# Peptides against a protein of PDB entry 2FGR, part 241

Target 1, 331 residues: chain A of PDB entry 2FGR
Amino acid sequence: SSVTLFGIVDTNVAYVNKDAAGDSRYGLGTSGASTSRLGLRGTEDLGGGLKAGFWLEGEIFGDDGNASGFNFKRRSTVSLSGNFGEVRLGRDLVPTSQKLTSYDLFSATGIGPFMGFRNWAAGQGADDNGIRANNLISYYTPNFGGFNAGFGYAFDEKQTIGTADSVGRYIGGYVAYDNGPLSASLGLAQQKTAVGGLATDRDEITLGASYNFGVAKLSGLLQQTKFKRDIGGDIKTNSYMLGASAPVGGVGEVKLQYALYDQKAIDSKAHQITLGYVHNLSKRTALYGNLAFLKNKDASTLGLQAKGVYAGGVQAGESQTGVQVGIRHAF

## One batch from the design tools (peptide; made by RFdiffusion4, then SolubleMPNN)

Design b2_p25_3_s3 (from b2_p25_3, 15 letters changed)
Fold by OpenDDE base, seed 2:
Structure b2_p25_3_s3 (fold): chain B 331 residues (1-331), chain A 25 residues (1-25)
Amino acid sequence: as target 1 above (331 residues)
Amino acid sequence: DALEAAARAAGTALGEALGIPFAPA
């Protein structure tokens, strides 16, 4: 067997020009280019092409030294893999988020990412952003002629919130085509939760595609999220993303990404534009900068996710500008 | 909004190309 210790420490200076009171926030933040993490993983060859694996990964908060403690909430899996693909048991990214966030040029972190994988409805479940699940069983196919898929089911274990039962149950999956410069995927998921103590289904459909032209990469996402409530009607959001990245001088990467969030329940839109630059000092160490602009219209109150500094909303119809400048180190 | 219109157009085109009844609004 093998055991590998791995991690990322990503810490930044961050600024946002508006919080919920209209005041600026600034300080030391985390996870601007990649989520900071510490992990252990290993593999055992069982013969005949079968392997056992484990993966334990937790988030690191470099700004406070993990003052709230350390856990393996990013991933805590045991697996079997072989010619059939991989089966995983334990908390992980759900298959839909694992695949469809790969089209986000900002790696689902910092002030620039696609924010579609979100709790749009004040859902009371622990993972109502659709990113991870507890009690998860996942299966991933191998790549066969470009085609691949992933499926997952999470047990609710009779969790209740208010009158809602089956809270935390997840079912979902994706199909994809990954061949050379082209990637395309469709993901579908349903998660049971509660809103206002009442049973709610979080339904999600996501389309993603990317093409690598060598000199530049284009990437796109389309998503619909619906929180189907028994009382009060559906809370629906349509999210769109288009991004481009290009190498710069052999050691850098520039990224530009636009997203639109059409929040149907409040008939309000938000527009996000982010410019990012990464400068590789080595294979393991990079400097980065992100500049994001978020325009809320009408009743929209979305805020940029400057983790460790400010991740709350703004006043309705207000715009927010965010900056992150930081160091990422991988080990 | 031109950016919104472009995003919707791209979304519709992708949905149609994949034959999925995904109607981006």
Scores: peptide ipSAE 0.010, ipTM 0.416, DockQ to the pose 0.012
Fold by OpenDDE base, seed 5:
Structure b2_p25_3_s3 (fold): chain B 331 residues (1-331), chain A 25 residues (1-25)
Amino acid sequence: as target 1 above (331 residues)
Amino acid sequence: DALEAAARAAGTALGEALGIPFAPA
């Protein structure tokens, strides 16, 4: 058996020019290039190509020393793996988010990421962003000639909110083709939740693709989220992303990403443009800078996620500029 | 529409494979 302690400490100075009051916010933030984390993982060879595994991972908040505590809410799984693939039991990324966030050039972290994986409807479930689930069983296939897939089911365990039952139930999966420079995936998911104490289905479809040209990588996402409510109509968002990254001088990477969030329920769009740079000082240590611009139209109130500084919304129709400059260290 | 149709087909196949009701988006 093996046990590995691992982690990332990512801390930044962050600035956003507007909060919900129209005031600037600035300070020390976390997780600008990668989510800060502490984890334990290990494997046991059971023979015949079968392995057992465990993974325990929690978020670190370097700005406040985890003042709100530490937990393993990022991942807490036991696994069996072999020629058949991998089965996981426990809280984890749901298969759809695990695969489809891989096309986000900002690694679903900081002020630059694709924000489509979101609670668009004031859903009352803990994981209504479609990223993780409790009580999850997941299966991942091996890669066969490029083809791979993942499936997951999370038990609701009769969780209720208001009159809504089955809260936290997830079913979803993806199919993918990963071969050489090409990656493409389709993900589908449904999660049971509540909005205003009433039963709501969160449906998600996501298409992702990337191609590595060597000198640059292109990546894209197309997503629809729909919160299906019995009363008040559906809350639908169409999200689009296109990004490019390129290596710089063998030690750096520049990234540019655009996203559009078409919020149908409020007939309002938001546009996000992010420029990022990572400078690798070593295999484990990097400096980074992100510059993001978020333009809300009409009733849109989206805010950049400057974790540890300001992650709230802005006034309707307001634009927000964000900056992060930080250090990422992996161990 | 074509993406939704493909999604529905994939969702149905997923639901059938898992033996769990799945309503595609």
Scores: peptide ipSAE 0.007, ipTM 0.354, DockQ to the pose 0.015
Fold by OpenDDE base, seed 3:
Structure b2_p25_3_s3 (fold): chain B 331 residues (1-331), chain A 25 residues (1-25)
Amino acid sequence: as target 1 above (331 residues)
Amino acid sequence: DALEAAARAAGTALGEALGIPFAPA
């Protein structure tokens, strides 16, 4: 058996020009290029091609030293793997987010990521962003000549909010083709939640693709999220992303990503454009800079996620500019 | 060259290490 301690400490100086009051915010933030984390993982070979595994991972907040405490809410799984693939038990990324967020060139972190995996409807469930689930069973296939798939089910355990009695139930999966420079996948998920104390289904469909041309990588996402409410009508968002990345001088990477969030329930769009650069000082240490611009139209109030400085919304129709400059260290 | 290969390996390892962060509510 093996046990590995691992982690990332990512801390930055961040600035946003507008908060909810229209004022600037600046300070020391966390997780600008990668989510800061501490983890333990291990594998035991059981013979005959069967392996047992565990994974425990929590978020680190370098700006305040985890003042609110530490937990394993990023991942807390036990697994069996072999020629059949992998079965996982415990809190984890749901299969749809695990696969489809891989097309985000900003790795869903900092001020630049694709923000489609979001609670668009003031859902009252703990994981209404569609990223993780409690009480999750997941299965991942091997890669069969490029083809692979994942499936997950999370138990609601009779959790109630208002009149909703199945809060936290998740069912979802993806099919994918990953071969050489090409990756493509389709994900489908449904999560049960509550909005205003009433039962609501969060339906999600996501298509992702990327191609590595050697000199540059292109990546794209198409997503529809729909909170189906019995009263008040559906809350639907169509999200689109297109990004490119390229290596620079063998030690750097430049990234450019555009996203559009078409928020149908409020007939309002938001446009996000982000330029990022990572400079590798070593295999484990990097400097980085991100510049993001978020343009809200009409009733849209989206904000950039400058974690540790300001991650709230802005006034309706306001634009926000964000900057992060930081250090990432992996161990 | 070896530097480019090392840079690509480092970039890949970095991408794998990045993990998937939280999307805001």
Scores: peptide ipSAE 0.007, ipTM 0.310, DockQ to the pose 0.035
Fold by OpenDDE base, seed 4:
Structure b2_p25_3_s3 (fold): chain B 331 residues (1-331), chain A 25 residues (1-25)
Amino acid sequence: as target 1 above (331 residues)
Amino acid sequence: DALEAAARAAGTALGEALGIPFAPA
């Protein structure tokens, strides 16, 4: 049996030139290169190739010392694993996000990540971004000659919002091919939620692919999210991402990522471009810098996610520039 | 039934996204 304490403390100085009032925001932020976290994990060999596992992980907010408290909302699972793969019980990344966010070169955090995994419709469910779920059962296959898959189901436990029932129910999965430098995946999910107190289905389809050329890596995502409402019509967003990364001088990595968010319900687009650099001081410690531009068109109000400084929207049609410079330490 | 309905909805969404004509039920 093993028990491991692990974590990341990632803290930055961040700036955005516009908030919802058109004013600049700046200060100390968190999780610019990796989400800051504290966790415990362990495994027990049960014999016969069967293992039990646990994983408890919560977010760290280094700017305020977790003033809002600490919890294990990132992951709180018990698992069985073996030649059949892995079954997990408990709150976790849903299989679709776990796999498809792996193509995001900005690690689904800071001002540079792909923002397609979002609550696009003012959904009233706690996890309407499609990233995690409560009451989740997940299954992950082994890798068979490159082929792998993951499936998940989250119980709604009769949660209601307004007239909507089954809130928080998730069903989804992915199929993937991971072999050497190539990764490709298709993910499908549906989550039950509410919008305006009315039943709404959050449907998601995501395609991802990456290829590591050694000298550079290319990565891409194609996603459609639909909040299907019985009244008021569907809220559909098509999200696109293309990114490249390359090692620099044996101790650094440069990243460039573009994303387009085509918000059909408001006939408005947002364009995001981010340049990032990571400088490894050691295997555990890195310096980083991110520069992001977000151009909203028409009725789009998207904002960069400078966690701890400003993560809200901007005025319709406004552009936002963001900067993060920080330290990441892993233990 | 709910799982099957969700699977059908996901399949329909995939089919629509891929331009696969689903026969009207």
Scores: peptide ipSAE 0.000, ipTM 0.354, DockQ to the pose 0.011

Design b2_p25_3_s4 (from b2_p25_3, 15 letters changed)
Fold by OpenDDE base, seed 4:
Structure b2_p25_3_s4 (fold): chain B 331 residues (1-331), chain A 25 residues (1-25)
Amino acid sequence: as target 1 above (331 residues)
Amino acid sequence: DALEEAARAAGEALGAALGIPFEPA
């Protein structure tokens, strides 16, 4: 058996020009290029091509030294793997988010990421962003000539909120084609939650694709989220993303990403544009900078996620500019 | 709901394949 300690410490200076009161916020933030983390993982060869594995991973907050504590809420899995693929038991990324966030050039963190994986409806479930689940069983196929898939089911364990009795139940999966420079995926998920104490289904459909031209990479996402409520009608959001990245001087990467969030329930759109640069000082250490602009229209109140500084919304119809400059270190 | 039933059936099938006893609801 093997055990590996691993982690990332990513800390930045961040600024946003508007909070919910219209005031600027600035300070030391975390996870601008990669989510800061501490983890333990290992494998055991069981013979015959079968392996056991474990993975324990929690988020690190370098700005306050994890003053709110440490947990393994990022991932806490045991697994079996072999020629059949991998089965995982425990809290993890749900298969849909694990695959479809891979098309986000900002690694689903900082002020630049695709924000489609969100609780759009004031869902009362802990994971109503569709990213992770408790009580999760996941299966991932091998890659067969480019084709691969992942499936997951999370038990609700009779978790109740108001009259909703199946909160936290997840079912979902993806099919994908990953071959050389091309990646394409379709993901489908449903999660049971509550809105206003009433049972609500969070349905999600996501299409992702990327192509690496060597000199540049293009990536895109199309997503629909729908919170189906028995009373009050559906809360639907259509999210779109298009991004490009290119290597710079053999040690850097520049990234540009646009996203549109069409929030149907409030007939309001938000536009996000982010420019990012990463400079690799080594295999383990990088400097980075992100510049993001978020334009809300009409009743939209979306805010950039400057974790550790400000991650709240803004006033309806207001625009927000964000900057992060930081250091990422992996060990 | 057909999707809930399919989800339950898929969970039960996966549980059975993994040797996890599903208590009948």
Scores: peptide ipSAE 0.006, ipTM 0.311, DockQ to the pose 0.017
Fold by OpenDDE base, seed 5:
Structure b2_p25_3_s4 (fold): chain B 331 residues (1-331), chain A 25 residues (1-25)
Amino acid sequence: as target 1 above (331 residues)
Amino acid sequence: DALEEAARAAGEALGAALGIPFEPA
């Protein structure tokens, strides 16, 4: 058996030019290039090609020293793995997010990520962004000549909110092809939640693809999220992303990503453009800078996620510019 | 704020390069 302690500390100076009041915010933020984390993991060889594993991972907030506490909400799994793949029990990334966020060149972190994995409907469930689930069982296949898949089910455990009685139930999965420079995936998920105390289904479909040309990588996402309410119209968002990255001078990486969020329920679009640069000082330490611009149209109120500084919305139709400059250290 | 102005200018330049009109509000 083995136990490995691991982590990332990522802290930045961040600025956004507008908050919900139209005022600028600036300060020390966290998780600009990678989510800061502390974790323990280990494996045990059980013989016959079977292994047991555990993974415990929590978020670190370097700006305040985890003033609100520490937990293992990032991942808390036990697993069995072998030639059949891997079965996991416990809170984790749901299979759809685990696979489809891999096409985000900003790694679902900081001010530059694809924000499609979101609670678009004021859902009252804890994980209505479609990223993680409690009470999750997941299965991941091996890679068969490029083909792979993952499936998950999360129990609601009779969690109720208002008249909704199955809150937190998740079912979903992906199919993928990963071979050499090419990756492509299709993910489908449904989560039970509540909106205004009424049962609501969060349906999600996501397509992702990337190709690494060596000199540059292209990546794309296409997503539809629909909150189907028992009473009232559906809350639908179509999200699109296209990004490119390229190595710079053998020690750096430049990233450019565009996203469009077409929020159908309010007939409003938001456009996000992010330029990022990472400078590797070593295999474990990097400097980085991100510059993001978010243009809301009409009734859209989206804000950049400058965690630790400002992650709220802006006034309807307002644009927001954000900057992060920081250090990432992995151990 | 000099940082705000620099960030705005950089965003606008990036928007222009991508053919996306950034109208700073």
Scores: peptide ipSAE 0.008, ipTM 0.393, DockQ to the pose 0.012
Fold by OpenDDE base, seed 3:
Structure b2_p25_3_s4 (fold): chain B 331 residues (1-331), chain A 25 residues (1-25)
Amino acid sequence: as target 1 above (331 residues)
Amino acid sequence: DALEEAARAAGEALGAALGIPFEPA
């Protein structure tokens, strides 16, 4: 048996030129290159190729010392694994987000990530961004000559909001091909939620691919998110991402990523472009800088996610510039 | 060699950052 304590402390100085009032915000933020976390994990060999596992992981907020408390909301699973793959019980990344966020060159964190995994419709469920679920059972296959898959189901446990009676139910999965420099995946998910106290289905389709040329990596995402409402029509967003990364001098990495969010319900687009650099001081410690531009058109109010400084929206049609400079330490 | 190590380190950092423990064996 093994037990490992692990974590990341990532803290930055961040600036955004506009908040919801049009004012600048600046200060000390968290999770600019990687989400800050504390975790415990371990495995037990049960013999015959069967293993038991556990994973407990929570977010760390280095700027305020976790003033709102600590929890294991990132992951709290027990697992069995073997030649059949892996079964997980407990709160975790849903299979679709676990696989499809792997194509985000900004690691689904900071001011540069792909923001498609979002609550686009003021959904009232706790996980309406499609990233994690409570009461989740997940299964991941082995790799069969590059082919792999993952599936998940989360119980609603009769959670109600307004007249919605199945809030928090998730069903989803992905199929993928991972072989050498190539990765490609298709994900499908449905989550039950509420909007305005009425039952709503959050449907998600995501395609992802990447190729590592050695000298550079290319990555892309195509996503449609649709909140299907009985009254008021569907809220649909088409999200697109293209990114490139390259190693620099054996000690650094440069990243460039573009995303487009076509918000159909408000007939409005947002464009995001981010330049990032990571400088490795060691295997465990890095300096980083991110520069992001978010251009909202028409009724779009999206904001960059400068966690710990400002993660809210901006005025409709306003553009936002963000900067993060920080230290990441892994242990 | 240095580029491969940097690419590996970048991939490991991405994997760690995303909390994707699933490296298919």
Scores: peptide ipSAE 0.000, ipTM 0.301, DockQ to the pose 0.039
Fold by OpenDDE base, seed 1:
Structure b2_p25_3_s4 (fold): chain B 331 residues (1-331), chain A 25 residues (1-25)
Amino acid sequence: as target 1 above (331 residues)
Amino acid sequence: DALEEAARAAGEALGAALGIPFEPA
């Protein structure tokens, strides 16, 4: 058996030129290049090719020292793995997000990531962004000649909100082909939630692909999220992403990513463009900078996620510019 | 007792299905 302590401390100075009042915000933020975390993990060889595992991981907020406390909400799993793949029990990334966020060149954090995995409808469920679930059972296949898959089910445990039952139930999975420089995946998920105290299904379909040319990597996402309400019209968002990354001088990486969020319920689009650079001082320590521009049109109010500084919206139709400059350290 | 036995039996069945050698505690 082995136990490993691991983590990342990522802290930055962040600036956004506009908040909900039209004022600038600046200060010390977190998780600009990677989500800051502390974790424990381990494995036990049970013989016959079977292994037990555990994983406990929580987010770290270096700006305030976790003033709101520490928990294992990032992952808290026990698992069995072998030639059959891996079964996990406990709170985790749902299989769809685990696979499909891997195409985000900004690691699903900071001001630059693909923001499609979002609560688009003021859903009242705790995980209505489609990223994680409580009470989750997950299964991941081995890789068979490039083909792999993951499936998950989360129990609602009779959670209710208003008149909605089964809140927090998740069912979903992905199929993928991962072979050499190529990765491609299709994910499907449904989560039961509530909007305005009424039962709502959050349906999600996501297609992702990437190709590594060695000198550069291209990555793309196509996503539709649909909140199907028992009363009222559907709240649908189509999200698109295209990104490129390239190594620089053997010690750096430059990234450029564009995303479009077509918010059908308000007939409004938002455009996000992010330029990022990571400079590796070592295998464990990096400096980084991100520059993001978010243009809202019409009734769109999206804001960049400068965690620890400002992650709220802006006025309808307003644009926002964000900057993060920080240090990432892994241990 | 009955719940513990049922949980043990379920664990053993799952273990057997997965080829897990249960070392008797």
Scores: peptide ipSAE 0.000, ipTM 0.277, DockQ to the pose 0.023

